# Peptides against a protein of PDB entry 4M9S, part 61

Target 1, 135 residues: chain A of PDB entry 4M9S
Amino acid sequence: SRGLVGVECITPYSYKSLAMALQRCVEVLSDEDRSALAFAVVMPPGVDIPVKLWSCVIPVDICSNEEEQLDDEVADRLKRLSKRGALLSGKRMPVLTFKIDHIIHMFLKHVVDAQTIANGISILEQRLLEIGNNN

## One batch from the design tools (peptide; made by RFdiffusion4, then SolubleMPNN)

Design b1_p17_7_s4 (from b1_p17_7, 6 letters changed)
Fold by OpenDDE base, seed 3:
Structure b1_p17_7_s4 (fold): chain B 135 residues (1-135), chain A 17 residues (1-17)
Amino acid sequence: as target 1 above (135 residues)
Amino acid sequence: SLADEVAAKLRENLAKL
């Protein structure tokens, strides 16, 4: 099997063009979807992350106190992001997951506010500890 | 656990910032 190690040599030119295209894609998002995309920066790139873990960091302003409805609302936001270019990659089977690609993650590191990144990491670390202690 | 793996990768990414 010829592993196409497509070393996509991202030239500085390709990076600049991609950054401009991504910025335009971000500008046309709703405020809620743009917020969800900002918090995607705290996730490790290239990993299929279950919706339950995304729900630990994606802010939902209006949801019922039912955990199931929270996951559904988060999933809907992530689905919308996955339909807008290559922002996220969703998989439905065997489990519903979403993945952020390395290129998108690198873009977000440069455009998302540093305090938002720090807060998102702190929230995720706290929620992961809570999940780990309850299992 | 998947949670531990995600946490480890997060720490690795933070170290690169």
Scores: peptide ipSAE 0.174, ipTM 0.776, DockQ to the pose 0.043
Fold by OpenDDE base, seed 4:
Structure b1_p17_7_s4 (fold): chain B 135 residues (1-135), chain A 17 residues (1-17)
Amino acid sequence: as target 1 above (135 residues)
Amino acid sequence: SLADEVAAKLRENLAKL
């Protein structure tokens, strides 16, 4: 099924209003949740992505090197983001996944620092190679 | 696998970024 990328023709006015609303939502996030949201920009929009792949790019300050704890912490961050309207869409079954909306992704491309985007891409590419070699 | 499909889409999108 080709997901109809509904190009919601957001009018410039609705976009500006949405951007302002999103900015306000971002401002009240914790530093950790805001960082998670920033790195969400490297993910393809409209795709249900497993938490394991999100954990490749979302920075987590955990004292434990246990992968399970990293995935749980990442999942909690993504769950919090998903509760804030259109930021993320979570799905629990069959596998816990999160999806970034096209509109949010477009917003992030404009507000996230270019170096952060570049770093996130590089990290994701590296981690995907590692996962691919371990499978 | 779902992970492989997502990884493929990721790689495709990374090339566009």
Scores: peptide ipSAE 0.190, ipTM 0.791, DockQ to the pose 0.037
Fold by OpenDDE base, seed 2:
Structure b1_p17_7_s4 (fold): chain B 135 residues (1-135), chain A 17 residues (1-17)
Amino acid sequence: as target 1 above (135 residues)
Amino acid sequence: SLADEVAAKLRENLAKL
């Protein structure tokens, strides 16, 4: 008996309630954390993404160009987001990773500005090419 | 590396965004 992965039929009501809850959560974020959350939309949902790859798209204004400082600042932002329940899920072992849940990702796809999404995709694509060329 | 594997997956998923 292959268990029917119950399509959790998110009722429109549940979706609306979730959207409202998420909106409230987003409203109380700092501008920096909210920006980080917006760019999370360019990540594939349900995938544990290393901080290094998050750092490719999360905008950080740092005085130092040291990659380690960038990763640390990005990690701190993502950690704060992960502490807000469903926004992100962090794992510390074996490597520090963060993932966006499918439902949060769907929410972001509907509320994040289309230009922000397009820019984030472009930036990620460029950075991935750079990483691929440097390895 | 894990980063490389994830990067590859990201590249594959970029078109689905």
Scores: peptide ipSAE 0.188, ipTM 0.794, DockQ to the pose 0.036
Fold by OpenDDE base, seed 5:
Structure b1_p17_7_s4 (fold): chain B 135 residues (1-135), chain A 17 residues (1-17)
Amino acid sequence: as target 1 above (135 residues)
Amino acid sequence: SLADEVAAKLRENLAKL
């Protein structure tokens, strides 16, 4: 297991400055977008992840149980996050995917509640098992 | 770690997509 090479921030100041900048970006988010960002911590960093898999962990209150509406709403949140301070990186082709960068992911690990992280991982694991059993 | 296991499962599923 290659341990997460802790990006030793070359200077504590750079890390603190980056963390402060990210914190400011997070503070201006809506509650919904901030929640979506929090759950992004359960995703592996540096991986282009399809919206369908994001929808497994991003909490959405949708009036309709239609899976398409869930994916669309999740995609909209992730798109907003990608536009707001580049918290995520989106790709539209060939399939709509979003990626969390290692730096953002590391930030989230420090600021997101441990129980939220644990719950998100559990939810993702369960959903992935369900998807795997249905294919 | 649990995170690593989930990541592995995620990668496996991504490979199937």
Scores: peptide ipSAE 0.097, ipTM 0.701, DockQ to the pose 0.029

Design b1_p17_8_s1 (from b1_p17_8, 8 letters changed)
Fold by OpenDDE base, seed 4:
Structure b1_p17_8_s1 (fold): chain B 135 residues (1-135), chain A 17 residues (1-17)
Amino acid sequence: as target 1 above (135 residues)
Amino acid sequence: LERTRELLAEASARALA
């Protein structure tokens, strides 16, 4: 199958100005929402990703053993991030999805720890393979 | 990363269908 393709965004804002603004947004987040945002960097920018797939990488500190509740908790975190400006964009139809903007993604790539990114990618791949094999 | 993107694309297609 064809891989996901992203579009590059051009902004009139300087990277420094954008980074400063985004850093302020990140600083006011709760620890759990900030963690969720960090792991959003593993997703390709500009792609509407179903919540089910977000749940493969978004860490949940406290959750039930029920898959539905896990997805709901992830969705709630992503919704909160979506309410914080353009950190994420959500769509409800036809399926609940969230998308990380290219600009936000670029910011995260520079501020999120490299090991966190690597771990997130590894976990994502593992869980995607499991989902694929179980279908 | 290419493998990850391919896997994600496939899973996304299934989830969005």
Scores: peptide ipSAE 0.563, ipTM 0.928, DockQ to the pose 0.034
Fold by OpenDDE base, seed 2:
Structure b1_p17_8_s1 (fold): chain B 135 residues (1-135), chain A 17 residues (1-17)
Amino acid sequence: as target 1 above (135 residues)
Amino acid sequence: LERTRELLAEASARALA
């Protein structure tokens, strides 16, 4: 699989209104979607990222290694996250992209384990290099 | 982080082309 092992997001900021609201949103997510959200922190905020690149870090468990199937699964997860408003913003044209906002990114940066983030970034870079070399 | 952003930018450009 191209993805990482999923993690959960837990916030220690229980008394902050923003954190409380976000925590509630996170709690109602499926395990898969919550894991996807966690790894969204690897992406730079405010940037529209194509689904193909999201698939480099979003953990998925699929039988097939076909990139198209992977992208579809990732897209579905990100779409569900985007439907929850502030979590992600999606654009369908010209290419399906998703963006994490600064405020959400900041939240995740503080609630996702630092080592997990570092590992995710490392894997992202590795896979991006591979993509670049193969194209 | 700078390296990551550069790589993302390049890859994004390819994906959007």
Scores: peptide ipSAE 0.568, ipTM 0.931, DockQ to the pose 0.032
Fold by OpenDDE base, seed 5:
Structure b1_p17_8_s1 (fold): chain B 135 residues (1-135), chain A 17 residues (1-17)
Amino acid sequence: as target 1 above (135 residues)
Amino acid sequence: LERTRELLAEASARALA
């Protein structure tokens, strides 16, 4: 298997300025979208991740437990985030994927609780293993 | 973390195939 590589991004914005701008953007999100954004930090930046895999870490407590509905709800949340500036970028073809930018990822690493990140990674790994074992 | 990334890469490849 191949590893995923992250590259640091150069930005014209200072970290402080960018963080302030992003903080304001985050503040206007709904609780559910803000939660989704928080867990986006679990994903490696700069990688197009299929919605199915996003659903492994994005918390959903409203829709049915059916996988189809789960993916749809996750996709909706990620779509909303992608429409809010540079939070996420999405691709619809050939498979619906979303990507978190390095800058956003760095921001989240500083503002999201460390334990939350650790737990998210653990959950992701567990679910990925389960997916792999079922195939 | 590296293991997670490897698993993610593998799963992603399957999902994108």
Scores: peptide ipSAE 0.566, ipTM 0.928, DockQ to the pose 0.034
Fold by OpenDDE base, seed 3:
Structure b1_p17_8_s1 (fold): chain B 135 residues (1-135), chain A 17 residues (1-17)
Amino acid sequence: as target 1 above (135 residues)
Amino acid sequence: LERTRELLAEASARALA
């Protein structure tokens, strides 16, 4: 899988260069994909997260409320972000998962609104608790 | 964040099992 997993920010110059490139990449995304990327900051970096859990934080505005369709829509958005380069790393087997790298996560923490991050974390915790109680 | 990570780890383990 391609990504920034093996890349380290050694100097402030390296960070600025990467941030500039990432910002330009984000600016050309669709509104939907950019929104999905913003909420990806809620996830811990370097962890393979199954799509079901991504659906707890990725907003989907126009689709059916059925769980299966929700997961598919979320997966499509995450796949597009993965294809954009180092934004996300996807694994199709054995289970479909996506991972955000440390550098991307660090970038998002600086550009995503703090209140958005806080709200996303609260929503994630609430939904995870509900899933845990239902199982 | 620690609480979130713990909950996520547990949920992930269930989903990946």
Scores: peptide ipSAE 0.567, ipTM 0.930, DockQ to the pose 0.033

Design b1_p17_8_s2 (from b1_p17_8, 10 letters changed)
Fold by OpenDDE base, seed 4:
Structure b1_p17_8_s2 (fold): chain B 135 residues (1-135), chain A 17 residues (1-17)
Amino acid sequence: as target 1 above (135 residues)
Amino acid sequence: MERTRELLARASKEALA
């Protein structure tokens, strides 16, 4: 099940020019994309993560619980985020992966609720363990 | 985070295989 409730990243953060620019980018995102971005903070920066694993933390509202649909929806959100430069970096080969940069990760750590981050990490680890056990 | 990285590495290996 998808136990992680989506959180909108709406807290202003503008102490530095980079933060200001990022905040502007965040503010123009859709609610769903902002939520996806917020939970991207759960991932370690600088690591290419397959979409399947992103789906462990990115909350989505889908009609079906099919894994394919889930992955597709997550991928679409991450793709949109990746089109905004440094927010995410995507790779299509050999498998579709996305990576959050250190700078973006640092920004998110300041604007995403600490408890949300902690919960997200816990859920991620739990789901990763489940994946491992099911394989 | 270290634990997460380890789990991700393992899961990624499986996902990319």
Scores: peptide ipSAE 0.572, ipTM 0.931, DockQ to the pose 0.032
Fold by OpenDDE base, seed 3:
Structure b1_p17_8_s2 (fold): chain B 135 residues (1-135), chain A 17 residues (1-17)
Amino acid sequence: as target 1 above (135 residues)
Amino acid sequence: MERTRELLARASKEALA
């Protein structure tokens, strides 16, 4: 399936009506999944991002320093979001990746607090730089 | 978001290699 992009090509919806539908979908999510979705706005839309990089921005409440466990928890959250229609799109091969659709990203930019977005971007960039320096 | 995209592109290439 082509997700929301494909649906719009067949049956165009106004942004307002689609946003209302998305808002209802967000309201029924668990607190943890809703939090993960909020921070997904930090990622650029339409790009397949490996789970390792998602873990740089998705908050996880785990009392473990093991990176493998953190990635697994992040992956589980993203998988649940991908099962909720077009919120996220996942690929399992060759590497597990997730991407956020342009329409979903645009929606989140309007509903997520601006300071939260700015902080998330700052944290992501910092962690990406650290990863680059360690490789 | 240009800086973020550049950093992600670099990190993604390494992770997907």
Scores: peptide ipSAE 0.572, ipTM 0.931, DockQ to the pose 0.032
Fold by OpenDDE base, seed 5:
Structure b1_p17_8_s2 (fold): chain B 135 residues (1-135), chain A 17 residues (1-17)
Amino acid sequence: as target 1 above (135 residues)
Amino acid sequence: MERTRELLARASKEALA
C-alpha cells in the first residue's frame, strides 16, 4: 500500500489550533461515529463519493448483511459526521454522496494509525475491484 | 492513492449512472 500524499491547504486557523479543535470534536463522538471518521481517511479528499463506496470501508456491525441496510447505516453515520462541524460534506442529489475536506483529511492522517490507513486502503481497493468485476 | 482514485472514479461513474 502506498502512503497518503501530504496535503497543503489554506486555512484561517493554525495547524495546532485546528488540530486541537478537531480533536475536541472527535472526542465527543460516539465510538461508531469516531470509527467511521477514522476510516474516512482512506478516501481522497475533495471528492464526492457515493455512499455505496463509503460502505466499502466504513465498518458496520449492527445491520444485516443486506446491501441496502448497510448503505443506510453508513449513510446515517456519515450524515451525523457532516452535521458535526466540517468533518464531512454531504450532497443529497442526484445521489447521496459525502466528501472529506483536505484539512480534515490532513488531520486524520496524523491521528489515525498508519497500519489502519494502509489496511483500509487495501480493503477499499479490493472491494472496488470486486464491484467492477461483478458489472 | 492514485490507484484508489482510479478505482473510485470508475466505481463512482457506475454508482452515479
Scores: peptide ipSAE 0.572, ipTM 0.930, DockQ to the pose 0.033
Fold by OpenDDE base, seed 1:
Structure b1_p17_8_s2 (fold): chain B 135 residues (1-135), chain A 17 residues (1-17)
Amino acid sequence: as target 1 above (135 residues)
Amino acid sequence: MERTRELLARASKEALA
């Protein structure tokens, strides 16, 4: 199968076709994975981001407040997304990180509600500041 | 997004240390 990594949008038609293909990929995701993908839009594209920081914005329901459980659940979701074409790219070493590509990010900016994006960014920044203050 | 990038960069550095 042809991968989406490195795909260029050279015309409005090509973008529409790509968007349709991505929409099909999104439709087959579980509700939880689709939600995780939606919130990935708050991250800057092309940056390898540690799972700990993804956990600042990816919503998960955990049985305890243990950090390990939170990170593990987030990692599982991101891993599944990384197996769905070019939705995310993961690196295991030296620390587990995930990256969203520019094309996917651009797609998400069109399909995710603008207010949701704004709120997500605000939450992310607040939590990042809290992490910084606690270190 | 620029502010977010800066915050992420700092936090990433700490997470990777």
Scores: peptide ipSAE 0.571, ipTM 0.931, DockQ to the pose 0.032

Design b1_p17_8_s3 (from b1_p17_8, 7 letters changed)
Fold by OpenDDE base, seed 2:
Structure b1_p17_8_s3 (fold): chain B 135 residues (1-135), chain A 17 residues (1-17)
Amino acid sequence: as target 1 above (135 residues)
Amino acid sequence: LERTRELLRRASEKALA
């Protein structure tokens, strides 16, 4: 598997309106989607990121070694997230991309373990380097 | 972090081209 170990998001801000709304959205997610959301924190906010690059950090336990299948699975997860509140924003053209907004990103930075974030960033960087070297 | 962002930017540009 190319993915990271899944992480759940829990917040100490349960009585604040924004956090409450987000927490409710997170709670209804599947374990897989919640894990995907957690690792969305690795991406810079406000940037449309192609699905291919999301696949560098979104954990997927069972998939083929084919990148296309991996991308499809990742895309499905991100699509589901984009339908929940303001978790993600998707664009279809010219390439399918997803963006995390600053507010959501800020929320995740507070609720996702710092070491998990650091590890995710490291893995992202390594995988990006590999992609770059293979081109 | 800056390095990662730069790598991401480059990769994104390539993927979107």
Scores: peptide ipSAE 0.578, ipTM 0.931, DockQ to the pose 0.031
Fold by OpenDDE base, seed 5:
Structure b1_p17_8_s3 (fold): chain B 135 residues (1-135), chain A 17 residues (1-17)
Amino acid sequence: as target 1 above (135 residues)
Amino acid sequence: LERTRELLRRASEKALA
């Protein structure tokens, strides 16, 4: 199965009101940040994911082909997302990680195209396999 | 999906170690 399943969440907001609020937050994002947010749905919610692994699914438009540069660009995007409406939660120490919470994840599952999600998961899996084989 | 999550878990553990 390539589809992520929604989960029950405790929230002070109704789904409709939450969705509306989140939609407003998404609408003010840049195209690149909005794209990054869309692909964040590929990650399991509630898990601190290292930036290196985020780079497996987050599209990077303008940067060097060097892995470190790619990771830095991804990190910058994720940092911006974490500063806007708590779309993500970041931890700097000891390792830079980002986490998508269940509520945001559920929202994204409703607004991100299903095929995009499926493709993202497929790409993630493929790249993780490659990383594993090279280590 | 479970396969992906397992791969992610393993990769994460390695990256965080």
Scores: peptide ipSAE 0.579, ipTM 0.930, DockQ to the pose 0.032
Fold by OpenDDE base, seed 3:
Structure b1_p17_8_s3 (fold): chain B 135 residues (1-135), chain A 17 residues (1-17)
Amino acid sequence: as target 1 above (135 residues)
Amino acid sequence: LERTRELLRRASEKALA
């Protein structure tokens, strides 16, 4: 099935119906996957983002000193989300990336706490700057 | 948001190259 990319909700009825469906999808997620989905709102919609950059904002409870393990855990969570309808779209080749759709992003902006979003953006910027300085 | 998007774009381009 083609992703919801490019689909605009023109009617309020369609939006409410989609929001209700998405809310049900979120409710059946595990706590870890729901947390990952919440922080996905920090990313711009419609952009294929490498897993390495997702790891800058997706919280992981497992303490690992190895960066590779962190990326793998993040990838697993995002993969599970991508299997839940239109929550995320993943691409395996040439580089593993994930994309959040505009509709999902719009939904999350309404349900995720504003302070959480602001903090996530701040953390993302800090980590991106660190990556840029180390290269 | 513009700053964040630009940083993300640059980082993404490096990761995808």
Scores: peptide ipSAE 0.578, ipTM 0.930, DockQ to the pose 0.032
Fold by OpenDDE base, seed 4:
Structure b1_p17_8_s3 (fold): chain B 135 residues (1-135), chain A 17 residues (1-17)
Amino acid sequence: as target 1 above (135 residues)
Amino acid sequence: LERTRELLRRASEKALA
């Protein structure tokens, strides 16, 4: 089963310069990219995560359920986010990975709904277990 | 949370290999 309910981020720190800057970046994102960013909070910061694992939590509703297509769609979203610089850092070699920075992660922890985060973590764990069992 | 991170680490190592 794929798909998590899309989340909009609301920050209580509108007067903090860093939060304001990040909020502006978030506001100009498309709904789907903003949703992807929200669920990036599920990942540990500072870790290069392969796209395959990102696809375990990034909600994709439009494309086929084929794994390759799902990964491609997720990669596209993450690539767009990475082009915003501080939001994500991407590496192409040797494997396409993305990393969320600590600062962004901290920001997201405050603006993403706690239950959404918890659900995302649970889903990630479930899917990781499935991956492990299927190997 | 630690369990999830461990699972992620294992899966990541496999994916990166």
Scores: peptide ipSAE 0.578, ipTM 0.931, DockQ to the pose 0.031

Design b1_p17_8_s4 (from b1_p17_8, 7 letters changed)
Fold by OpenDDE base, seed 1:
Structure b1_p17_8_s4 (fold): chain B 135 residues (1-135), chain A 17 residues (1-17)
Amino acid sequence: as target 1 above (135 residues)
Amino acid sequence: LERARKLLAEASAKALA
């Protein structure tokens, strides 16, 4: 296992080594999981985020329009990412949440396209406002 | 970005309650 949780970058060499390891992990992901990981950069690092809120930014191509099924599909993708080293950390109790680590987040900020990040933030804001108005 | 963080915090509080 190539887990990165708890690891800190203290030298330029450490950063380079971690980046190479993360890049290799990204390359072996499916297109769907890699896309999900890219949009994870929109979330604040170190915060446990409920799956419902992850569904605001994670793209789902094959699923019904039912909210419950959408959340399940998103959860499955996030679970797979959490099994690939320290890409994400999941918690089942008391509520199913996922968290992106600071190191992973910093890596993604350098490799994910800037326009993709900007669009993701805009979409997140829009959908959060909609949720707030409906609930 | 700051607005998104605020909205996310509010939504998270509701979802976790």
Scores: peptide ipSAE 0.505, ipTM 0.918, DockQ to the pose 0.032
Fold by OpenDDE base, seed 2:
Structure b1_p17_8_s4 (fold): chain B 135 residues (1-135), chain A 17 residues (1-17)
Amino acid sequence: as target 1 above (135 residues)
Amino acid sequence: LERARKLLAEASAKALA
């Protein structure tokens, strides 16, 4: 499985307008969706990223080893996030992609643990290399 | 980070082609 252990996404900035609004959005998410959101920080902001690549870092604890099935699960999580305000934006055509906006990305950079971010980037890099070697 | 971004860009290009 390409899944990672889930992490929490929480902020102490409860009464700052932007942070407050985002915090409220984060708090109502499921644990799985919050974990997905946390790892979204490893992606560059403003870039439409295919679901296949999201699946490299979005944590899925229980899933088949089939990449297709993994992508579907990841896509479902990202879709839910995209329906929650400005957390993510999705495009279904021509290829299913998701994008994290700069503002959300900045928020996550401040609230997600630095080591988690670093680990996520490392894992992304490793898995991208593996994909590259397999193609 | 820079290497990851480069790899991501390359992989994205392939996936979107």
Scores: peptide ipSAE 0.506, ipTM 0.918, DockQ to the pose 0.032
Fold by OpenDDE base, seed 4:
Structure b1_p17_8_s4 (fold): chain B 135 residues (1-135), chain A 17 residues (1-17)
Amino acid sequence: as target 1 above (135 residues)
Amino acid sequence: LERARKLLAEASAKALA
């Protein structure tokens, strides 16, 4: 399933030292990676999520509509996020998965626009239902 | 939100199986 249209979300949040550090990390991201990070808030923290399911919410609008290509693009973005500090944690075995930490998730909940979160959740549900109905 | 979590859990289980 194709990802959402990219949405940027840079909002000042400097009430805590940790938040300040995370905000700096967000600011240096590319627009694409920042959008991916924004929609990562839709995922439950502490859960290893397969790339296929990440593709349900990660904005991808510049690659082929082929599922394989979409997964590759999503994986690349998530990999870059995982390399930028502790934004995400990836596992390769047995299936490539990524996990958002509770701390990062909590940060995102406060800095990502509420409507963006709501829309992301709605779209996730819709796409998951489609996946479920096809299986 | 709860619905999404449930659906995600189900989909994850299937994807990881």
Scores: peptide ipSAE 0.502, ipTM 0.917, DockQ to the pose 0.032
Fold by OpenDDE base, seed 5:
Structure b1_p17_8_s4 (fold): chain B 135 residues (1-135), chain A 17 residues (1-17)
Amino acid sequence: as target 1 above (135 residues)
Amino acid sequence: LERARKLLAEASAKALA
């Protein structure tokens, strides 16, 4: 499979109606934030993921080569997404993490290009291997 | 995909420790 399989959730909203609402929300995002949201699909839903790991897949065009600055930029994008309803949920303590909900994840799987998802997963794997080898 | 998930879990565990 090219991506993570989401679990269907019981919701007061039909998938179609929720998808439409989410699509509207996505349309008003900046290009950068929308791109970040797209790559959130490569993360497992319902899991608090540290920003450091998010930085493995969230694209950043203009940023210092310093890892700390990269994480900060990624964190800023994810924070903005978390402030826009149910797109993401953030946790500041003890470690800054972000989580994508199952519903949002399912939505993204339907709207994000399959090849993009596959590439994102590949990139994630590669960078995680690098982290593992360097630690 | 499975490999990535495993690696992610391991890395996440380290980061959250």
Scores: peptide ipSAE 0.500, ipTM 0.916, DockQ to the pose 0.032

